# Peptides against a protein of PDB entry 6RGO: the designs that were tried, part 248

Target 1, 392 residues: chain A of PDB entry 6RGO
Amino acid sequence: MALKLLGFNQDATCFSVISSNKGVTIYNCDPFGKCFELEKSTSNDEELDFLVEMLFSTSLIAVVDKTIGASKRKKLKIVNTKRKATICELTFPHEIMDVIMNRKIICVVLKSDQIFVYDISCMKLLRTIDVRGEKLKSTSKFRNSEAVGDIGVRVSLSTDNNSILCYSSYSKSDKENAPLNDIVVFDALKCIQINVLPAVHQSNIVCIACSPDGMLMATASEKGTIIRVFKTIDTENDEPILVNEFRRGSRPSRISEMKFNHDNTLLACVGESDTIHIFALPVTTTEADANEDDTLQQSSHSLSSSINGLQYISKGLANRFGKIIVSKIPTQSQQRHVAYIKIPENAKYRIGFPKDTTNTIHICGEDGNYLVYSIPRNEVGPCTLVKSNTFD

## One batch from the design tools (peptide; made by RFdiffusion4, then SolubleMPNN)

Design b2_p20_5_s3 (from b2_p20_5, 9 letters changed)
Fold by OpenDDE base, seed 3:
Formats: C-alpha cells, sequence, structure tokens
Structure b2_p20_5_s3 (fold): chain B 392 residues (1-392), chain A 20 residues (1-20)
C-alpha cells in the first residue's frame, strides 16, 4: 500500500500517516497501536493528500483535505478524534500549505505567503502576517507555483507556551527573484516581531526548526549541506547569534524535517538522503561548572570556508534595525554529526524526540516501519535500534 | 454560538488529557 507520512506530534507520542486504502491513521508510539482513523470519504482511486496536525496526545487535530478540488484545500477542520466530529471549520482565501500548533496557537500557512495566527482557545485571528509585504502586492506575478517546486514560506513554532514562531521571509534585495533566505522571529502570543536574521543562507530556506523553548532555531537551504543554528533572541551580551554550523554532507540533498530534542542538546535532520543525522549542540555552561577540564581534542581542521555570503549585508539596513552584529559571527568550524541512522534509499522518514528520554529518537517511514533508536552519548557512530514496529 | 460552545467544551477535554 502507498503510505504518506504526516509526521510526529510535538512530543513524539503519536504519528500520523495517509494510507491510500484507509485514509488518515494516527498511531500511538507506546503502547504501539492505532488510536484514530479518518476514513476515506470517496471510493475513488484518487491520490490522498492531507495535512494533519495533532495537539500532542489529545483528541484535538487540525485537518486539511488536499486530495480533491481547490475548495477543500482552503478549509481547515478542527476535529475531535474521540467524537469523530468537526468542531470548527475555517475557510481561507488561498490553499493551505502548512498547519502548525501548540497549546496556545495555531498557525496556518497559505500559498499566498501569508501566515494566519490564531488563538487556539477561541479560534480568534490574532495576526495575518503577509511575508511578501505591502510593496510586493503590485507584482501580481504570483509565481505560478505550478512550475516552481516546493519553494514557499516555511514555519516552525515552539512547543512551549512562549509560542515563538520562526518563518522564512524574502530578502529586501530589489531583485525580482529575491530568495526566501531571511528568518523572522515572531512572538505569536504578543504578535510582536522579536528579531530578523537576514541572508542566513545564499538560497531559499526549505527547512526550519524551532527549539521546544523557542530559544534556538535551525535552518537549512535548498542545498541542504549546511545547517545553521541561531539564538532567536538578541542577548545584551556581544554573543554571536549564530551558535552552530553543522555539515550534513558534501552532496546537495533536500532536508525535509529537523527537530531539537527537549533539552536543546541534540538536533536531528532527515530528508532525501539515506541518513538521518544527529548533531550535538554545545550546552551553554553557566559560568559555575568551568572546572571539569574534559579536553575534547578539537581536531582543528581549519577549513576556513569564508562565509563570504553574510558580508554582503549592505550597510544601509544596519541603520534602521540596530547593529546587526552579523559581521562578528565567528567562522565556526563546521561540525559533523555525532550520531546517525541509516534508512532505506528512497524511503521518506519523519523524526520525533520523546520528552522523557533525551537520548532516544523516534522515526517512522513510508516503508511502514516505526523505529526507536538510542543515541550514543560518548561515541561518534550509529544509533542502536531499541524497538521496531510495523504499520499499514 | 452552539459550535463555539462545543469547541470550548472539547478544548477543556483536551486540556484535561494534557494533564494526565
Amino acid sequence: as target 1 above (392 residues)
Amino acid sequence: DEEMKKYQEFLKEAEEELKE
């Protein structure tokens, strides 16, 4: 059967899949089993496409039917899984591209590069973010997104109540083909822009992850060779906003998903490659525990690849938004993965980190495998398979 | 609206499920 993965929920307690024969199925991870099914409404052999976002392990899901006709692709349904009932329906002016939520906020991303931010408690619209801005309304050349592949606004939301929204934005370059290579950090509750990180990659950003606490974000471009990790908030200290630069690989490969673990010590990425990569984040040691001299010999292979791309931030933007200390981002040594998982070639996988086990990762594949891996702490190497289940 | 009342009752159920 053709499976399409929708992904894990926020705490990796559940995952959702589309089965061509059954419709949407939600599985519980532990104990492993089917917990919900949305039956296929039509007997037609049409390729099923859905967005499903689950509120943790609750009976609340947001559903978008993308299968049939332009009308359904514009409808968000809030469904009670226990009652099998739609409890709220919203209709948007454009096709829904993504839906993300936490306990406080639902964000709906449209094909128009708009983000609608809702208070989940009452489904009140808090903000409409127009990522194109008012000036680009005149260029009514909607990139006929039929021919230009999956280049659109990307979003990630913190899973905590702080509700930090990170989204990709168009560079302020006067070029008609400005890349989606800026990041905006937004407080979704207060509806305030916190930060703007300009030109974080040379090409369009295709993947964003926000940390559970909203303090970190990870970004990857279409090239998918480098992952950058940033602080979301400017610290008063002259500390670099760029905290890590990771090398996934030398070959271009799309990254489809990234996740932080719950304590911000690990970042995982998955995509079109045969490998899930797991990177260690430096723990910000508060000054107190400076005494343990664990001399991890940094093999300083000084590949000073000059990040020449960040220097082209024109001096003119620095005057309106305070000293963008982008010029002082140290050429961080590109770190490799600390752990990896090999996955079948051409199998799409999704990743999730469980809350209670910071060194465990959940993965699921369109091959029908749900796998739990242990992440090695002290050694660079493969993850160890702990649990395996199958789904259909 | 009755729909919003049902939605609020349901959100309360989901918030109770988040405490277990």
Scores: peptide ipSAE 0.232, ipTM 0.837, DockQ to the pose 0.826
Fold by OpenDDE base, seed 2:
Structure b2_p20_5_s3 (fold): chain B 392 residues (1-392), chain A 20 residues (1-20)
Amino acid sequence: as target 1 above (392 residues)
Amino acid sequence: DEEMKKYQEFLKEAEEELKE
C-alpha cells in the first residue's frame, strides 16, 4: 500500500499517515496503536492527499482534503476526532499549502504566499500576512505567480504559548526572481514583527524549524548542505545572531523536516538522503543557575570540546546594498552531526522529539516503520534502536 | 452562536485533555 507521511504532532506522542485504502490514520506512539481514522470520502482509486495538523494528543485536528477539486483544497476543517464531527469550516481564496498550530494559534499558509493567523479559541482571524505584498512594497516587480517550482513560503511555529512564528520572505532584490531567503520572526499573538534575518542562505529556504520555546530557529536552503541556527528575538548591534552553522553533507540533498528537542540541546534533520542527522546545540546557561556556589565536584566529563573557537562573527561585510550577508562561519568551524540514523534510500521519513526524554527521537517512514532511537551523548556515532513498530 | 458555542465547548474539552 502507498503510505504518505503527514508527520508527528508537536510533542511526538502521535503521528499521522495517509493510507491509500483507508484514508487518514493517526497513531499513538505509546502505547503504540491507531487512535483515529478518517475514512476515505470517495470510492475512487484517486491518490489521497491531505494536510492534517493535530493539537498535541487532543481530539482537535485541522484537516484539508487536497485529493479532489480546487474547492476542497481551499477548505480547512476543524474536526473533533472523538465525535468524528466537523466543528468549524473555513474557506480560503487560494489552495492551502500548510497548516500549523499550537495551543493558541492556527496558521494557514496559502499558495498565494499569504499566511492567515487565527486565534484557535474562537477561530478569529488575527492577521493576514501577505509575503508577496511585502515583496512588492520592497520590489516593484511582480513575480509571475506561475513559478512552477515547489518553492513557496515556509513556516514554523513555536509549540509554547509565546507563539513565535518564523516564515520565509522574499529578499529585497531588484531581480524579478528574488529568492525566498529572508526570514521574518513574528509574534503571532500580538501580531507584531519581532525580527528580520536577511539573506540567511544564498538560495530559497525550503525548511524552517522553530524551537519549542521560540528562542531558536534553524534554516536550510534547497541545497541542504548547511543548516544555520539563529536566535529569533535577540540581536547583536541590530544584526542577527548566528548561533550555529552545521554541515549536513557535501552533496546537495533536500531537507524536508527539521526539529529541535524539547530543551534546545539537539537539532535533527531528515530529507532525501539515507541519513537522519542529529546535531548538538550549545547549552545556553541561563544566568539564573550561576549563583549557586554549590561545590559538588560531580566529575561530569562534560566533553568541553573547546568550542572556545566561537570566533566572533566579524562584522558582516555590508555589501554596497546594505544587505547583511550573514558572515559564513569558516568551513573549518562548521560543526558535524553528533549522531545519525541510517534510513532506507528514497524512503521518506518524519521526525519528532518526545517531551519527557530529551535523548530519544521518534521517526516514522512511508515504509510503514515507526522507530524510537536513543541518541548517544558522550560519543559521535549511530543512534541505538530502542523500539520498533509497524503500521499499514 | 450555537456553532461557536459547540466549538468553544469542544475547545474546553481539548484544553482539559492538554492538562492530563
Scores: peptide ipSAE 0.253, ipTM 0.855, DockQ to the pose 0.727
Fold by OpenDDE base, seed 4:
Structure b2_p20_5_s3 (fold): chain B 392 residues (1-392), chain A 20 residues (1-20)
Amino acid sequence: as target 1 above (392 residues)
Amino acid sequence: DEEMKKYQEFLKEAEEELKE
């Protein structure tokens, strides 16, 4: 059967899939099993397309039926899975592209590059963010939104109650073709813009992950070769703080999803490649345990010599292209993965980090595999398969 | 609004499920 993955919930306790024959199925991860099923509304052999966002392991889900025509693609249903009832229905002016939630906020992303921010407690609209409206102040031409296929506003929301929303925005360039390569950091509860990270990539941002606490954000462009991690709120001299620059690979490959673990020590990424990459983040050591002077003699062998030449050329060209404020971490300090999982090339996978086990990752594939891996702590290497289940 | 009451009752049930 053709499966389409919708992904894990916020804490990786459940995942959602579309089965062509059944409709939407939600699986519980532990104990593994089907916990909810939403039957398809039509008997037609139409390719099923849904958005489903679950509120953790609760009976609250947001559902968008994208299978049938332009009208249904504009309807968000809030469903009680225990009661099997729609408890709220919202209709939008444009097709819904994404839905994300936490305990406080629902964000609805439209094909119009609008983000509707709702208070989950009463489904009251708190804010409409018009990402194009910010651009239209700079660029008069309607881009025919039809031609640039899979490039839209990307969003990520912190899973905590702080409700930090990160979204891609258009760079303030006089060019008709301004990329979606800025990031806005937004307090979704207070409806305040906290930060703007300009030109974090050279091309459109296609993937964003916010940390559970909202303090970190990971970004990837259409190239998917470099992942950048920034602080969301903190700035240094009014400039964005780049914490890490990770190299996923040398070949371009789209990243479909990134996730932080619950303690912000790991970042995982998945996409069109045969490999899930897991990167280690620097733990901010609280200064307390600085007493063990383990004089690891960094034998700073003086490979100082040869790389001096390339620094000089960059100064002159910087003036005409708006300051790419991203101080590129020198290519030598680009960290690789600390761990990896090999996946089938032809199967899309989704990733999730469980809350209680920071060194465990949940993955599920369109091949019908739900897999739990242990992440190595002290060595660079493959993850170890701990549990395997199948779904249909 | 009766629909909003049902929604709030349900949200309360979901908030109770989040504490377990």
Scores: peptide ipSAE 0.262, ipTM 0.856, DockQ to the pose 0.757
Fold by OpenDDE base, seed 1:
Structure b2_p20_5_s3 (fold): chain B 392 residues (1-392), chain A 20 residues (1-20)
Amino acid sequence: as target 1 above (392 residues)
Amino acid sequence: DEEMKKYQEFLKEAEEELKE
């Protein structure tokens, strides 16, 4: 059977899949099992396509049926899974591309590069964000957006109540082909733009992850070779703060999803490659606890050889990006522990971090595998498989 | 009004499920 992964919920307690024969199925992670099924509305052998966003482990889901006709692709349904009933239906002027939510906010991304921000408590529209802005309305050359099916506005929302929304925006270049390489940080509750990170990559941003607390953001371009981590709110001399720069690999490969763990100590990425990468973030020790442990001097020698690949901060990029003050990342943060998981080639995987176990990652594949891995803390190496389940 | 009342009742049920 062809499976299509929709992903994990915010706390990785559930994941959703499309089964060609059944429709949408939601699985509990622990105990592992089916918790909800949305039956296929049509008996036709048409390829099923859905968006499903779940509110944590609750009975609230947002559903978009993308399977048939342009009209269905414009409808968002809020469904009670316990009652199997649609509680609210919204219709949009354009096709829905993405839906994200937390306890306070629903964001709906349209093919028109518009973001609709709703208060979840009353489904009141708080803001329409037009990412194209007024300038691009005049040139009615709608480029045949058929061929560029993969480039659109990307969004990520903090899972906390602060509701920090990060989205990709077009650079202010007067070129008709401005890349989606700016990031806007937006307070979704107050409907205020907090920050703008200009030209964070040279090419279009294809993946964004906001931290659960909204304080960090990770970005990846179409190349997927470099992942950048920024502060979302804080600036230094009105300039964006680059916290981390990770190298996933030397070969271009699309990143489809990134996630932070719940304590902002790990960043995972998955995509078209045979490898899930997990990067360690330096813990920002607040100055208070610097007193005690003098003892970890000795074991510095052996890990030096493999880390040499990260030193190519190419001097050339510093001139065209305005002075991204790479804050002097303390030399201690050069020991970026990297963990990995090998996955089958051509199998699409999704990732999630459970709340209670910061060194555990949940993954699920279109191959029908749900896997739980333990992440090594103090070494570079493979993750250890802890639990395995299968689904159909 | 009645649909919004049903929606608010449902959200309250979901907010109670988030406290467990």
Scores: peptide ipSAE 0.225, ipTM 0.830, DockQ to the pose 0.793

Design b2_p20_5_s4 (from b2_p20_5, 8 letters changed)
Fold by OpenDDE base, seed 2:
Structure b2_p20_5_s4 (fold): chain B 392 residues (1-392), chain A 20 residues (1-20)
Amino acid sequence: as target 1 above (392 residues)
Amino acid sequence: EEEEKKYKEELEEAKKELEK
């Protein structure tokens, strides 16, 4: 049977899949099992296509049926899974490309490069962000909307209540084909733009991950060789703060998903490669915990030696045209993965980090495997398989 | 109005599932 992965929920307690024969199925991770099934509405052998976004492990889901006809692709349904009932329906002017949510906000991304921001509590529209219109105000040239490519606006939302929205935007370029290589950081609750990170990659951004707290953002381009991690809100001299630059690989390979763990100590990435990469982030000691004088002197020594080399924040060469090219960390200073998982070649996988266990990762594959791995802390190496389940 | 009320009631039921 062809499975299509929809992904994990915000806390990796559930994941959703499309089964060609059954429709949408939601699985609980622990205890492992089916918790919801949305039956196929049509007897036709049409390839099922859905967007499903869960409100954590609750009975509330957002669903878009993309299988049949241009009208359904423009409809967002809010469904109570326990009652199997639609409780809200919204219709959009364009095809829905993505839906993301947290406890406060639903964001709906359209094929028109528009982001509709809703208050989840009442489904009131807070803001329409027109990423293309912002470009047109900055660059007088219309992009023909018929760019055939899988290149659209990418979004990520913090899972906390601060509701930090990161989205890809078009660079300020007089070129008709200006890449989606800027990032905008947006307070989705207040509807205020907080920050703009210009030209974070040389090509279109195809993957964005916001940290759970909204303080960090990871980005990857179409090349998928380099992942950059930025502060979302904080700036240094009105310039974006590059925290990390990770090298996934030497060969181009698309990254489909990235996730931070709950405490922002790890970043995982998955995509078209046979390898899930896990990177360690520097622990930002918040000054608050400095007052407990307690004797944990010993273990901190080993990791400190590798961090000292990163202090070369090369001052961004402000090129004459005000393009802050985020200064590339020298290739020699690019961090590698600390851990990895080998996955079947050509199998699509999705990733999630559970809240309660910062050193575990949940993965699921279109091969019907749900796997829990332990991440090594003290060594660079493979993750250890802890639990496995199968689904159909 | 009744649909908005029903939606709010359903959402408040779902929010109570987040606190468990």
Scores: peptide ipSAE 0.348, ipTM 0.894, DockQ to the pose 0.776
Fold by OpenDDE base, seed 3:
Structure b2_p20_5_s4 (fold): chain B 392 residues (1-392), chain A 20 residues (1-20)
Amino acid sequence: as target 1 above (392 residues)
Amino acid sequence: EEEEKKYKEELEEAKKELEK
């Protein structure tokens, strides 16, 4: 059967899938089993497409039917899974591209590059963010996004109550084809822009992850070779906003998903490659525990691959936008993964970090595998398979 | 109004599932 993965919920206690024969199915991770099914409404052999976002392990889901006709693709349904009942329905002016939520906020991303921010408690609209801004309303050339692939506004929301929203924005370059390579940090509760990170990549940002607490964000471009990690908030101290730069690989490969673990010590990424990569984040030691001289020997394998391209952007942007954030990390400090998981070639996988086990990762594949891996602490190497289940 | 009331009741029921 053709499976399409919708992903894990916020705490990796559940995951959702589309089965061509059944419709949407939600699985519980532990104990492993089917907990909900949304039956296929039509007997037609139409390719099923849905967005499903869960409110953690609760009976509350947001659903968008993307399968049939332009009308359904504009409808968000809030569903009680226990009652199999729609409890709220919203209709948008444009197709829904993404839905993300936490305990406080629902964000709805439209094909129009608009983000609608709702208070989940009453479904009141708090803010409409127009990522194109008022000046670009005149260029009514909607990129006929039929031909230009999955380039759109990307979003990530903190899973905590702070509700930090990170989204990709168009560079302020006077070029008609400005890339989506800026990041905006937004307080979704207060409806205030906190920060803007200009030109964090050379090409469009295709993946964003926010940390559970909203203090960190990770970004990847279409090239998917470098992952950058930033602080979301400017600290009063002259500390660099760019805290890490990770090298996923040398070959271009799309990253489809990134996740932080619950304590911000690990960042995982998955995509079109045969490998899930897990990176260690430096723990920001508060000044007190400076005494344990754990000399992590930086094996400086100087792969001096001359990325001459980043130096060119730095000189041009310096004159317009003051302190260049991205130029402060030497290209020599690109960290590799600390752990990895090999996945089947051409299998799409999704990732999630469980709350209670910071060194465990949940993964699920369109191959029908749900897998739990242990992440090695002290060694660079493969993760160890702890649990395996199958789903259909 | 009645739909909004039902939605609030359902959401509060769902939130009680997070505390378990």
Scores: peptide ipSAE 0.359, ipTM 0.899, DockQ to the pose 0.822
Fold by OpenDDE base, seed 1:
Structure b2_p20_5_s4 (fold): chain B 392 residues (1-392), chain A 20 residues (1-20)
Amino acid sequence: as target 1 above (392 residues)
Amino acid sequence: EEEEKKYKEELEEAKKELEK
């Protein structure tokens, strides 16, 4: 059977899949099992396509049926899974591309590069964000958006109540072909733009992850070779703060999903490659507890050679992109511990971090595998498989 | 109005599931 992964919920307690024969199925992670099934509305052998966003482990889901006709692709349904009942229906002017939520906010991304921000408590529209802005309305050369099916506005929302929304925006270049390489940080509750990170990559941003607390954001471009982590709110001399830069690999490969763990110590990424990568984030020690002088003089020798490659890239980018003051990331040889999981080639996987176990990752595949891995803390290496389940 | 009231009641029921 063809499975299509929809992904994990915010706390990785559930995941959703499309089964070609059944429709949408939601699984609990622990105990593992089916918790909800949305039956296929049509008996036709049409390829099923859905968006499903869950409100954590609750009975509330947002659903978009993308299977048939332009009219269904414009409808958002809020469904109570226990009652199998639609409790709200919204219709949009354009096709829905993405839906994200937390306890306060629902964001709906349209094919028109509009973001509709709703108060979940009453489904009141708080803001319509037009990412194209007024300037691009005049050139009615709608690029045949058929061929560029994969480039659109990307969004991520903090899972906390602060509701920090990060989205990709078009660079202010007067070129008809401006890339989606700016990031806007937006307070979704107050409906205020907090920050703008200009030209964070050279090409379109295809993946964004906001931290659960909204304080960090990770970005990846179409190349998927470099992942950048920024502060969302804090600036240094009105300039964006780059916290981390990670290299996933030397070969271009699309990143489909990134997630932070619940304590902002890990960033995972998955995509078209045979490898899920997990990067360690340096703990920003607030200055207070720096008193324990524990002189772990562990031998500095061997890993020095790979770090020298990063110094050369910093000088060249600094001249053409305005002075992103790469604040002197203290050359503390904090070994950026990288863990990994090998996955089958051509199998799409999704990732989730459970709240209670910061060194555990949940993954699920279109191959019908749900897997739980333990992440090594103090060394570079493979993750250890802890639990395995199968689904159909 | 009645649909909005019903939606609020359903959402408050779902929020009580988050506190458990």
Scores: peptide ipSAE 0.359, ipTM 0.899, DockQ to the pose 0.779
Fold by OpenDDE base, seed 5:
Structure b2_p20_5_s4 (fold): chain B 392 residues (1-392), chain A 20 residues (1-20)
Amino acid sequence: as target 1 above (392 residues)
Amino acid sequence: EEEEKKYKEELEEAKKELEK
């Protein structure tokens, strides 16, 4: 049977799948088992497509029926999984492309490049973000529906209550085909733009991950060869702070998902390649107030790799193609993965980091495998399989 | 009004599931 992966929830306690015969199924990770099923409403042999966003491990989910021919592609349903009941329904002017939530906010991304930001507590609209802006409304023919490959507005939301929203935006290029290569950082609660990172890649951004605390974001372009990690809020001399630049590979390969672990020490990426890559982030010691006392001499030989301050000096090569963030990171200083997982070729996988175990990763595949891996701490190498389960 | 009340009750039930 063909499975389609929807993904993990925010803390990797659950994942959701579409089964061609059953409809939407939600699995609990520990103890492993089916916890919810939304039965297929139609006997038609139509390829099922859904968006499902979970509110962590709660009975609350957001559902969009994206099935071809369904008049429901513009409808968001909030469903109680215990009661199998719709508790709220919203209708949008355009097809829903993505839905993301935390404890405070729901963001709904439309095919019109609009982001609708809702207060989850009352489903009140807080903001409509128009990523195209007012000036482009007149000339932007809707990208013809057929050749709109997966190039649209990408979003990521912090899982904390600060509700930092990162989204891709069009560069200020007067060209009709301006790339979605800017990132906007937005406080979704206050409805304030915090930061703008111009031209973080040369091509469209296809994947964004926000850290759980909203302090970091990772970006990948259509090339998927380089991942950049930035600070979201902090700037240095009004310029974006690049924390890391990771090389996934030399060959182009699409990244479908990236996630930070809960303590911002790891970034994982998955996509069309046979390999999940896990990168180590520098532990930004927040200066916890040094209260004086406890002399514990633990000789942690922290490998003080001299983090030569990556002064992101944008030398303004104002070449006619706009201010590209030219990484001054020499290609030699691009960090590689610290760990990896091999996955079947052409298998779609999703990733999640559990909250309580910072060196564990959950993965699930359209092959029906749910796998738990341990991430090596002290060496570069493969992850170790700890637990495996199957689903259908 | 009744639908909004019901939604708030369901959301408060879901929030209590996050505390367990």
Scores: peptide ipSAE 0.382, ipTM 0.905, DockQ to the pose 0.764

